# Ledger of designs, part 23: peptides against a protein of PDB entry 4U39

Target 1, 302 residues: chain A of PDB entry 4U39
Amino acid sequence: SIKVIGVGGGGNNAVNRMIENEVQGVEYIAVNTDAQALNLSKAEVKMQIGAKLTRGLGAGANPEVGKKAAEESKEQIEEALKGADMVFVTAGMGGGTGTGAAPVIAQIAKDLGALTVGVVTRPFTFEGRKRQLQAAGGISAMKEAVDTLIVIPNDRILEIVDKNTPMLEAFREADNVLRQGVQGISDLIATPGLINLDFADVKTIMSNKGSALMGIGIATGENRAAEAAKKAISSPLLEAAIDGAQGVLMNITGGTNLSLYEVQEAADIVASASDQDVNMIFGSVINENLKDEIVVTVIATG

## One batch from the design tools (peptide; made by RFdiffusion4, then SolubleMPNN)

Design b1_p28_6_s2
Fold by OpenDDE base, seed 5:
Structure b1_p28_6_s2 (fold): chain B 302 residues (1-302), chain A 28 residues (1-28)
Amino acid sequence: as target 1 above (302 residues)
Amino acid sequence: MKKSIFFFAVTKSKEELKKAFEEAKKKL
């Protein structure tokens, strides 16, 4: 089974966005120290952590409180994650609960033998230096606790959106990018294809790889596959080029008119931008809601 | 919504990628 665990406010917002977008084949778990915020989760499983420590009042933006809250609730987390083959841990770094609890939850998932993938955000620079420093500590702890860590630099989202984009919309876009990172991988595993992915191949590419880079490209029109692939490999979300990546995961999502030729064209572009000896896993997904859009998600590991 | 994975492959080379697409074309 695949489990997605949203940790703290940002992680829970991302999980809500996944549920709203009907991301299938995954179980959703919402984790928070704030009981009121947790009640707003759309997840089937809602877990309040650190009930004794915080009394449901949240972590007060302190990562140490988030950490201790997860440690207090270790057995409950273990029970909720038990039997998962893969666990996605999603959180906004820089806060109290997400920053402190996400590494603990990730370690629990890894210790249970699940393939553990972190999908986390760095705070925007405008959220202030304190959040950036807290995020750096949380990201460092996540890197040790996961098999693969995807870090989304929120400041790079400001390069994709209009400069006049309201702050609230920039946060919604961060939640959407978190969704795309989880969905881009989960759709490859959870959906039966014409060729079934062996979960062992996913493990080979994602196990103990450390930091991963994610690129996203969206396009429409006659050259949409090539344009989406080019946008993905040159995405502002990529802090570096994918040319040195030993492993690549590629998801190509399109409408019912997605052709095998378009999938091949996009895959050839990504493979040509990667290492000569790259291990590439690619999948194509039909989403009837995309109509004429193609979405290419690239995750580079190694 | 019927999300169907249309095609999936694991490839270690551009040649394996081409073969995977050729096999996929035979299954369509």
Scores: peptide ipSAE 0.162, ipTM 0.758, DockQ to the pose 0.776
Fold by OpenDDE base, seed 4:
Structure b1_p28_6_s2 (fold): chain B 302 residues (1-302), chain A 28 residues (1-28)
Amino acid sequence: as target 1 above (302 residues)
Amino acid sequence: MKKSIFFFAVTKSKEELKKAFEEAKKKL
């Protein structure tokens, strides 16, 4: 089974966005120290952590409170994660609960033998230096606790969105990029397709790989597959080029008109931008909601 | 049921990718 755990405010917003986009074949778990915020989650499983420590009032933007809250609730987290083959831990880094609890939850998942993938954001520069420093500590702890860690630099989202994008929409786009990171992998495993990917192949590419880079490309029109692939490999979300990556996970998602030629064209572009000896997994998804759009997600590991 | 068509190929080469697509196309 695949479980997605949203940790704290940003992680729970991402989980809500996944549920709203009908991401299939995954179980959703919302984790928070704030009981009121947790009640607003759309997840089937809602877990309040650190009830004794915080009394449901949240972590006060303190990562040490988030950490201790997850440690207090360890047995409850273990029970909720039991029997998962794969666990996604999603959080906005820089806060209290997400930054402190996500590494603890990830370690619990890993200790249970699940393939543990972190999908986390760096805060925007405008959220201030304190959040950036807290996020750096949380990201460091996540690297040790996961098999693969995808870090989304929120400041790079500002290069993809219009300059006039309101701050609230920039946060929604960060939640959407978190969704795309989880869905780009989970769809490859959970959704039946023409070529089913064995979970063993995903495990080979993602186990103990450390930091991963994610690129996203969206396009429409006659060359939409090639354009989406080119945008994905040159995505501002990539902190480095994918040419040195030992493993690549590619998802191409399109409407009912997605052709096998388009999938191949996009995969050829991504493969050509990667190492010659790259282990590439690619998947294609039909989403009737995309109409004429193609979305390419690239995750580079190693 | 939304017909999601997933093509997964673990490919080490462009040639293996092409072969996987041809095999997937035969299952359509």
Scores: peptide ipSAE 0.033, ipTM 0.557, DockQ to the pose 0.555
Fold by OpenDDE base, seed 1:
Structure b1_p28_6_s2 (fold): chain B 302 residues (1-302), chain A 28 residues (1-28)
Amino acid sequence: as target 1 above (302 residues)
Amino acid sequence: MKKSIFFFAVTKSKEELKKAFEEAKKKL
């Protein structure tokens, strides 16, 4: 089974966005120290952590409170994660609950033998230096606790959206990018494919790989597949080139008119931008809500 | 080493996917 755990406010917003986009084949768990915020979750499983420590009032933007809250609730987290083959831990880093609890939850998942993938955001620079410093500490702790860590630098979202994009929409885009990171991988595993991906192949590419890079490309028109792939491998979300990446996960999502030629063309571009000996898992997904758009998601590991 | 490309796709046509996978294995 695949479990997606949203941790704290940002993680729970991302989980809500995943549920709204009908990401199938995964179990959703919302984790928070704030009981009121947790009640707004759309997840089937809602877990309040640190009830004794916080009394449901949240972590007060303190990562140490988030950490202690997860430690207090360890047995409850273990029971919720039991039997998972894969666990996605999603959080907005820089807050109290997400920053402190996400590494603890990730370690619990890893100790249970699940393939543990972190999908987290760095805060925007405008959220202030304190959040950036807290996020750096939380990301460092996540690296030790996961098999693969995808870090989305929110400031790079500002390079792919209009400069006049309202702050609220920039946060929604961060939630969408978190969704794309989780969905791009989960669709490869959870969807009954025409080619059964062995979960062992995913483990080979993702186990103990440390930091991963994520790129997204969207395009329309005649060369949309090639353009989307080129945008993905040159995405502002990539903190480095995917050149030399030993493992790549690629998701190609299109409408009902997505051709196999387009899938191949996009896959060839991404493979050519990767290591000569790259292990690539690629999938295509039909989304009927996509008319003429192709979305390419690339996750580079190694 | 040879590039190991694993193809997962959810498409409406199983036969077309198999061909694309075999073609991808030959080209990649």
Scores: peptide ipSAE 0.043, ipTM 0.598, DockQ to the pose 0.103
Fold by OpenDDE base, seed 2:
Structure b1_p28_6_s2 (fold): chain B 302 residues (1-302), chain A 28 residues (1-28)
Amino acid sequence: as target 1 above (302 residues)
Amino acid sequence: MKKSIFFFAVTKSKEELKKAFEEAKKKL
């Protein structure tokens, strides 16, 4: 089974966005120290952590409280993650609960033998230096606790949105990028394909790879597949080129008019931008809601 | 049921990618 666990406010917002977009074949778990915020989750499983420590009042933006809250609730976390083959841990780094609890939850998932993938955000620079410093500590702890860690730099989202984009829409776009990171991988595993991926192949590419880079490209029109692939490999979300990556996961999502030629063209572009000896997993997804859009997601590991 | 048609290929090279794609195409 695949489980997605949202940790703290940002992680729970991302999980709500995944549920609203009907991401299939995954179980959703919402974790928070704030009982009122947790009640707003759409997840089937809602877990309040650190009930004795915090009394449901949240972590007060302190990562050490988030950490201790997860440690207090270790047995409950273990039971909720039991039997998972894969666990996605999603959080907004820089807060109390997400920053402190996400590494503890990730370690519990890894110790249970699940393939553990972190998908987390760095805070925007405008959220202040304290959040950036807390996020750096949380990301370092996540890197040790997961098999693969995808870090989304929120400031790079500002390069792909209009300058007049309201702050609330920039946060919604961060939640959407978190969704795309989880869905881009989970769709490859959870949805029956014409060629089924062996979960062993996914484990080979993602196990103990450390930090991963994610690029996203969206395009429409006659050359939409090539344009989406070019945008993905040159995405502002990529902190480096993918030419040195030892592993690549590629998801090509299109409408019912997605052609096999378009899938091939996009895959050839990404493979041409990658190392010659790269282990690449690619998948194509039909989403009737995309109509004429193609979305290419690239995750580079190694 | 949203008919998601997934083509997955695990490939180590561009040539294997092309072969896997052509094999997937023959199964359609």
Scores: peptide ipSAE 0.024, ipTM 0.481, DockQ to the pose 0.645

Design b1_p28_6_s3
Fold by OpenDDE base, seed 5:
Structure b1_p28_6_s3 (fold): chain B 302 residues (1-302), chain A 28 residues (1-28)
Amino acid sequence: as target 1 above (302 residues)
Amino acid sequence: MKKKIFFFAVTKSKEELKKAFEEEKKKL
């Protein structure tokens, strides 16, 4: 089974966005130290951590409280993650609960033998230096606790959106990028295709790879597949070029008019931008809600 | 409707990618 665990406020907002977008074939778990915030989760499984430590009042933006809260609730987390083949741990780094608890939860998933993927955000520069420093510590701890860590630099979202984008919309876009990272992988595994993905192939590309880069491209019209692929490999979300990537996961999502030619064109562009000996997993997903749009998600490892 | 994987392949090279698409094209 595939489990998505949202940790703290940002992780739970991302999980809510996944549920609202009908991401299928995954089980959702919401984890928080704040009981009131947790009640607003749309996840089927809701877990309050550190009930004795925090009394349900949250972590007070302190990562050490988030860490201790997850440690207090270790057995409950183990039981909730038991039997997962894959675990996505999603969080906004820089806060209390997400920054402190996400590495502990990731380690629990890894110790249970699940393929453990972190999908996390760095805070915006405007959130202040304290959040950036807390996020750096949480990201370092996540890197040790996961098989693959996707880090989304929120400041790069400001390069994709209008310069006048309100702060609230920038956070919603960060939640949407977290959703796209999880969905881009989960749709390849959880959706029964004409060809089933061997989970062993995903495991080969994602196991013990450390940091991964994610690019997203969206396009419409003539050459939409090529444009979406070019946007994905040049995405502002990529902190580096994918030219040295030894492993690539590619998802091509389109409407009912998605052609095999468009899939081939997009895959050839991504393969051409990657290492010559790249291990590529690619999948094509039909989404009837995408009329004329193609969405290309690229996750580069190695 | 349920999202459906239209095509899936694992490849190690650009040549294997092209071959995988050609094989799927023959099934259509």
Scores: peptide ipSAE 0.020, ipTM 0.531, DockQ to the pose 0.802
Fold by OpenDDE base, seed 4:
Structure b1_p28_6_s3 (fold): chain B 302 residues (1-302), chain A 28 residues (1-28)
Amino acid sequence: as target 1 above (302 residues)
Amino acid sequence: MKKKIFFFAVTKSKEELKKAFEEEKKKL
C-alpha cells in the first residue's frame, strides 16, 4: 500500500490538494500538533501528535516541539504507517510541526521497511531568515531519515507563476507543486495501466538515493508533449541540470487524446537530457480533466 | 471509472526505451 502523510500546516494543505485532485490508490494521513487545523483536513486518517506536550495548540513555530510531539506519539504513528510499502512524507519546512515532526515520521516509516520519500518545501525568502534556518535543519534531518528527498525551493515557484501572483496564491502553488511531486510518483505505482510498474523498479531508483530534483512542465497545442518535456527538464524547480542523474522518474499525464507518439516524444527528450547510463522509469496517465494539457513531471535521483 | 491508461518502461538507455515502447505498442 502507498500512504501519504501530511505533516503540519503545509503538509496538510498539500494532502487536501491531493484529495481535491482525486489522487487515487493512496491512503491519506494528516498529522498536526494543532487540533483546530487538523479538523480542517480532508484526510480519512487524522492524527493529533504531542497532545500532552502541546494540548492541541500547535508547536509555536518551534521545530523542537514538533520533534518531541512526534516522539510522544511514536506508537500511534507506527500503527498508522504499518503495512505501507511506500510512504510519502510531505511538509513545509521552516515551521514548527512540519520541520520537527516530518523527520521523525520519516524515520518511523523507514524503520517499518517502507520506501520512504520526502516531498518538502523550502520557505520563501519573504518568510524570513528564521524560517530558512529552521528549514535547513529540517531538510538535513529529513535527508538522513528518507530514501529519497525531493526539496522544492519555493522561491523558484515565483519564476513559474505570474509576477503579480498574490502571496496566498504562491502558497497554493507550493501546495500544488507538492501534490505534483507525490502524484507524479504515486500515479506510476498505484494507477493500473497498459504497462504496470514493478514496485521493485521504483525501489531500485529511489532507495537510499538521498536528494532528488523535480522538474514540471505543462503545455498545450500541437507540440505540447515536446514543450512540456522541455519545460520539465529546464524547470526553475531544478536546482541543477538532470545531466548526470543515475535515475529518472518521468510521469506524462494528458487527457483522453494523449497519444503514444506524444509519450515517446516526451520520453525521448527527457532521456536525451539525462546521462547515457541513466535508469529511466517513465509512465503515462490519462486524466480526463486535463483536456488538451500535457503535464510532464521529472524526478532525477543520484 | 476514469480510464487511466498507464504506460511504463524501465530502460537503461534511449535505445531500450524505444524498444520497450515499440513492444508495448504491439500489445495495443
Scores: peptide ipSAE 0.027, ipTM 0.531, DockQ to the pose 0.650
Fold by OpenDDE base, seed 2:
Order: C-alpha cells, then structure tokens, then sequence
Structure b1_p28_6_s3 (fold): chain B 302 residues (1-302), chain A 28 residues (1-28)
C-alpha cells in the first residue's frame, strides 16, 4: 500500500490539494500539533501529535516542539504507517510542526521497512531568514531519515508565475508542485497500466539515493510533447542539470488524445538529456481533464 | 473516471527504450 502523510500546515494543505484533485490509489494521513487546523483536513486519517506537550495549541513555530510532539506520539505514528510499502512524507519546511515532526515520521516509516520519500518545500525568501535557517536544519534531518528527498525551492516558483501573482496564489502553486511530485510517482505505482511497473524497480531507483531534483513542463499544440519535455529538463525547479543523474523517473500525463508517438518523443528527449547509463522509469497517464495539455514530470535521483 | 495509465518498461538505455516502445506498439 502507498501512504501519503502531510505534516503540519503546509503538508496538510498539500494533502488537501491531492484529495481535491482525486489522486487515487493512496491512503491520506494528516498530522498536526494544532487540533483546530487538523479538523480542516480532508484526509480520512487525522492524527493529533504531542497532545500532552502542546495541548493542541500547535508548535509555536519551534521545530524542537514539533520533534518532541512526534516522539511523544511515536506508537500512534507506527500504527498508522504499519503495512505501507511506500510512504510519502510531505511538509513545508521552516515552520514548527512540519520542520520538527516530518524527519521523525520519516524515520519511523523507514524503520518499518517502507520506501520513504520526502517531498518538502523550502520557504520563500520573503518569509524571513529565521524560516530559512529552520528549514535548512529540517531538510538536513529529512535527508538522513528518507530514501529519497525531493526539495522544492519556493523562490523558483516565482520564476514560473506572473510577477503580479498574489502571495496566496504563490503558496497555492507551492502546494500544487508538492502534489505534482507525489502524484508523478504514485501514479506510476498505484494505477494498473498496460505495463505494470514492478515496485522492486522503483525501490532500486529510489532506495538510499538521498537528494532528488524535480522538473515540470506543461505545453499545448502540435509539438506539445517535445515542448513539455524540454520545459521539464530545463525547469527552474531543477537546481542542476539531469545529465549526471543515476536514475530518472518520468511521468507523461495527457488527455484522451495522448498518442504513443508523443510519449516516445517526450521520453527520448529526457533520456537524451540524461546520462548514457541512466536507469529510467517512465509512465504515461491519461487524465481526461487535461484536454490538449501535456504535463511532463521528471524526478532525477543520484 | 478510471485514469488509463500506460506504463513503458524500465530501460537502461535509449536503445532499450526504443525496443520497449516497438514491443508495446505491437500489443496495441
């Protein structure tokens, strides 16, 4: 089974966005120290952590409180994660609960023998230096606790949105990028395709790989597949080129008119931008809501 | 609505990728 666990405010916003977009084949768990915020979750499983420590009042933007809250609730977290083959841990880094609790939850998932993938954001520079420093500590702790860590630099989202985009829409786009990172992988595993990927192949590419890079490309028109693939491999979300990656996961999502030729063209572009000896997993997804759009998601590991 | 997902094989090379696509084209 695949479980997605949202940790703190940012992680729970991302999980709500995944549920609203009908991401199938995954179980959703919402974790928070704030009981009022947790009640707003759309997840089937809602877990308040650190009830004795915080009395449901949240972590006060302190990562050490978030950490201790997860440690207090360790047995409950273990029970909720038990029997998962794969666990996605999603959080906004820089806050109290997400920054402190996400590494503890990730370690619990890993100790249970689940393939553990972190999908987290760095705060925007405008959120202030304190959040950036707290996020750096949380990301370092996440890296040690997961098999693969996808870090989304929120400042790079500002390069792909209009300059007039309201701050609230920039946060919604960060939640959407978190969704795309989880969905790009989960769709490759959870949905029966014409060719079922062996979960062993996903484990080979993602186990103990450390930091991963994610690129996203969207295009329409006659060359939409090639354009989407080129945008994905040159995405502002990529902190480096994918040419040195030991493993690549690629998801090509299109409407009902997505052709096998378009899938091949996009995959050939990504493979040509990768190392010659790269282990590449690719899948295509039909989403009837995309009509004429193609979305390419690339996750580079190693 | 059930998303139809088409998976294409894990490939180690561009040549294996092309072969996997050609094999899938024969099944469609």
Amino acid sequence: as target 1 above (302 residues)
Amino acid sequence: MKKKIFFFAVTKSKEELKKAFEEEKKKL
Scores: peptide ipSAE 0.022, ipTM 0.591, DockQ to the pose 0.701
Fold by OpenDDE base, seed 1:
Structure b1_p28_6_s3 (fold): chain B 302 residues (1-302), chain A 28 residues (1-28)
Amino acid sequence: as target 1 above (302 residues)
Amino acid sequence: MKKKIFFFAVTKSKEELKKAFEEEKKKL
């Protein structure tokens, strides 16, 4: 089974966005120290952590409170994650609950023998230096607690959205990028396809890989597949080039008119931009809501 | 190491994708 656990406000917003997009084949768990915020979750499983420590009032933007809250609730987290083959831990780093609790939850998932993938955001620079410093500590702790850690630099989202995009829409786009990171992997495993990927192949690419890079490309028109692939491998979300990546996960999502030629063209572009010895898993997904758009998501590991 | 390309597809054109995948497997 695949479980997605949203941790704190940012993680819960991302989980809500995943549920709204009907991501299939995954179980959603919402975790928070704030009981009021947790009540707004659309997740089937809602877990309040640190009830004794916080009394449901949240972590007060303190990562140490988030950490202690997860430690207090360890047995509940273990029971909720039990029997998962794969666990996605999603959080917005820089806050109290997400920054402190996400590494603890990730370690619990890993200790249970689940393939543990972190999908987290760095805060925007405008959220201030304190959040950036807290996020750096949380990301460092996540890196030790997961098999693969995807870090989304929120400031790079500002390079892919319109300059006039309101701040609230920039946060929604961060939630959407978190969704794309989780869904791009989960669809490859959970969606009944023509060729079911062996979960062992995903484990080979993602187990003990440390930091991973994610790129997204969207295009329309005659060369849309090639353009989307080129945009994905040159995405502002990539903190480095993928040329040294030993593992690549690629999702190609298109409308009902997505051709095999387009899938091959996009896959060839990404494979050519990767290491010569790259292990690549690629999938194509038909989304009937897409008209002429192709979305390419690339996750590079190694 | 040999490049391993794994193909996952959710499409209506099952036979075409299967054929293409088998062709790519022959190149590996």
Scores: peptide ipSAE 0.024, ipTM 0.525, DockQ to the pose 0.096

Design b1_p28_6_s4
Fold by OpenDDE base, seed 3:
Structure b1_p28_6_s4 (fold): chain B 302 residues (1-302), chain A 28 residues (1-28)
Amino acid sequence: as target 1 above (302 residues)
Amino acid sequence: MKKSIFFFTVAKSKEELRKAFEEARKKL
């Protein structure tokens, strides 16, 4: 089974966005120290952590409180994650609960033998130096606790949105990018295809790889597949080029008119931008809601 | 339900990728 665990406010917002976009074949778990915020989750499983420590009043933006809250609730987290083949841990880094609890939850998932993938955000520069420093500590702890860590630099989202985009919409876009990172991988595993992926092949590309880069491209029109692939490999979300990546996961999502030629063209572009000896997993997914759009998600590991 | 082209493959080379597409075409 695949489990997605949203940790703290940002992680829970991302999980809500996944549920609203009907991401299938995954179980959703919402984790928070704030009981009132947790009640707003759309997840089937809701877990309050650190009830004794925090009394449900949240972590007060302190990562050490988030850490201790997850440690207090270790047995409950173990029970909720038990039997998962894969666990996605999603959080906004820089806060109290997400920053402190996400590494503890990730380590619990890894110790249970699940393929453990972190999908986390760095805070915007405008959230201030304290959040950036807390996020750096949380990201460092996540790197040790996961098989693969995708870090989304929120400041790069400002390069792809309009200059007049309200602050609230920039956070919604960060939640959407977290959704795309999880869905881009989960759809490859959980969606029945003409050729099913062996979960062993996913493990080979993602196990003990450390940091991963994610690029996203969206396009429409006659050359939409090639344009979406080119946008994905040159995405502002990539902190480096995907050249030299030893492993690549590629998701090509389109409407009911997605052709085999378009899938091949997009895959050839991404493979040509990668190492010559790259281990590439690619999948095509049909989403009836995309109409004429193609979405290419690239995750580069190694 | 319209037969939607859902295929997943692992390719270690452009040649393996080409073979995977050829196999997918045979199943369509």
Scores: peptide ipSAE 0.040, ipTM 0.682, DockQ to the pose 0.486
Fold by OpenDDE base, seed 4:
Structure b1_p28_6_s4 (fold): chain B 302 residues (1-302), chain A 28 residues (1-28)
Amino acid sequence: as target 1 above (302 residues)
Amino acid sequence: MKKSIFFFTVAKSKEELRKAFEEARKKL
């Protein structure tokens, strides 16, 4: 089974966005130290952590409280993650709960033998230096606790959205990018296709790879596949080029008019931008909600 | 049931990618 665990406010917002977008074949778990915020989760499983430590009042933006809250609730986390083949741990780094608890939860998932993937955000620069420093510590701890860590630099989201995008919409876009990172991988495994990936192929590409880069491209029109692929490999979300990547996961999502030619064209572009000996997994997804749009998600590992 | 056409291939080369697409076309 595939489990997605949202940790703290940002992680739970991302999980809500995944549920709203009908991401299939995954179980959703919401984790928070704030009981009121947790009640707003759409997840089937809601877990309050650190109930003794925090009394449901949250972590007070302190990562050490988030860590101790997850440690207090270790047995409950183990029970909720039991039997997962894959666990996505999603969080907004820089806060209390997400930053502190996500590494602990990731380690629990890994110790249970699940393929553990972190999908986390760095805070926007406007959230202040304290959040950036806390996020750096949380990201370092996540890197040790996961098989693969995708870090989304939120400041780079501002390069792909309108310059007039309100701060609230920038956070919603960060939640959407977290969704795209999880869905881009989960759809490859959970959704029945013409050629199904075995979980062993995904495990080979993602196990013990450390940091991964994610690029997203969206396009419409006659050259939409090529344009979406070019946008994905040149995405501002990529902190580096994918040319040295030993593993690539590519998801090509389109409407009912997605052609095999478009899938091939997009895959050829991504493969040409990658190492010659790259292990590339690609998947194509039909989403009827995508009218004329193609979405290409690239995750580069190694 | 939304007909998701998932084509998943581990391609280690452009040639393997091409073969995978050809195999997928035969299943369509």
Scores: peptide ipSAE 0.053, ipTM 0.676, DockQ to the pose 0.601
Fold by OpenDDE base, seed 2:
Structure b1_p28_6_s4 (fold): chain B 302 residues (1-302), chain A 28 residues (1-28)
Amino acid sequence: as target 1 above (302 residues)
Amino acid sequence: MKKSIFFFTVAKSKEELRKAFEEARKKL
């Protein structure tokens, strides 16, 4: 089974976006120290952590309170994660609950023998230096606790949105990028294809790989597959080129008119931009809502 | 509605990728 855990405010916003987009074949768990914020979750499983420590009042933007809250609730987290083959831990780093609790939850998932993937954001620079410093500590702790860690630099989202984009819409785009990171992988495993992926192949590419890079490309028109692939491998979300990556996960999502030729063209572009000995997993998804759009998601590991 | 998802196996090379596409195309 696949479980997605949203940790704190940002992680739970991302989980709500995943549920709204009907991401199938996954179980959703919302985790928070704030009981009022947790009630706004659309997840079936809602877990308040650190009830004794925080009395449901949240972590006060302190990562040490978030950590201790997850430690207090360890047995409850273990029970909720039991029997998962794969666990996604999603959080906005820089806050109290997400930054402190996400590494503890990830370690619990890994100790249970699940393939553990972190999908987290760095705060925007405008959220202040304190959040950036807290996020750096949380990301370091996540890297030790997961098999693969995808880090989304929120400041790079400002390069892909309009300059007049309201701050609230920039946060919604960060939640959407978190969704795309989780969905791009989970769709490859949870959705029956013409050629089913072996979970063992995904495990080989993602186990103990450390930091991963994510690129996203969207295009329309006659060359949409090639353009989407080129945008994905040159995405502002990539902190480095993918040319040294030993493992690549690629998702090609299109409408009902997505052709095998377009899938092949996009996959060849991404493979050509990767290492010569790259282990590449790719899948294609039909989404009727995309009409003429193609979305390419690339996750580079190693 | 069953989302028709085409997944292709792990290709360790461009040649394996091409073969996987050719095999997938024969199943369509």
Scores: peptide ipSAE 0.025, ipTM 0.572, DockQ to the pose 0.635
Fold by OpenDDE base, seed 1:
Structure b1_p28_6_s4 (fold): chain B 302 residues (1-302), chain A 28 residues (1-28)
Amino acid sequence: as target 1 above (302 residues)
Amino acid sequence: MKKSIFFFTVAKSKEELRKAFEEARKKL
């Protein structure tokens, strides 16, 4: 089974966005120290952590409280994760619960033998230096606790959105990018296809790879597949070029008019931008809600 | 040697999928 765990406010917002987009073949778990915020989760499994420590009042933006809350609730987390083949741990880094609890939850998943993937955000610079410093500590702890860690630099989202984008919309876009990171991988595994991907192949590409980079490209019109692929490999979300990556996961999502030619063209572009010896997993998904849009997600590992 | 794994959730036909897979496998 595949489990997605949203940890704290940002992680739970991302999980809600995943549920709203009907991401199939995954089980959702919402984890929070704030009982009121947890009640707003759409996840089937809602887990309050650190009930004794926090009394349901949240972590007060303190990562040490988030950490201790997850440690207090270790047995409950283990029970919720039991039997998972893969665990996605999603969080907004820089807060209390997400920053502190996500590494603990990730380590629990890894110790249970699940392929453990972190999909986390760095805070925007406007959230302040304290958030950035807390996020850096949480990301460092996540690197040790996961097989693969996708870090989304939220400041790079500001390069792909309109300059007049409201702050609230920038956070929604961060939640959407978290969704795309999880869904881009989970759809390759959980969605029944004409060719099923062996989970062993995913393990080979993602196990003990450390930090991963994610690029997203969206395009419409003529040459939309090529444009989307070019945008993905040059995405501002990529902190480095993908040419040195040992593994690449590529998801091409389009409408019912997505052609095999477009799929091939996009795959050829990403493959050409990658190392000659790269292990590539490539998938295509049809989303009927996409009219003329193609979305290319590239995750570079190693 | 590039190891490429192709996963197609939807294809118009098994034959089209096979051809696309074979072509992509030769190029990757």
Scores: peptide ipSAE 0.023, ipTM 0.555, DockQ to the pose 0.100

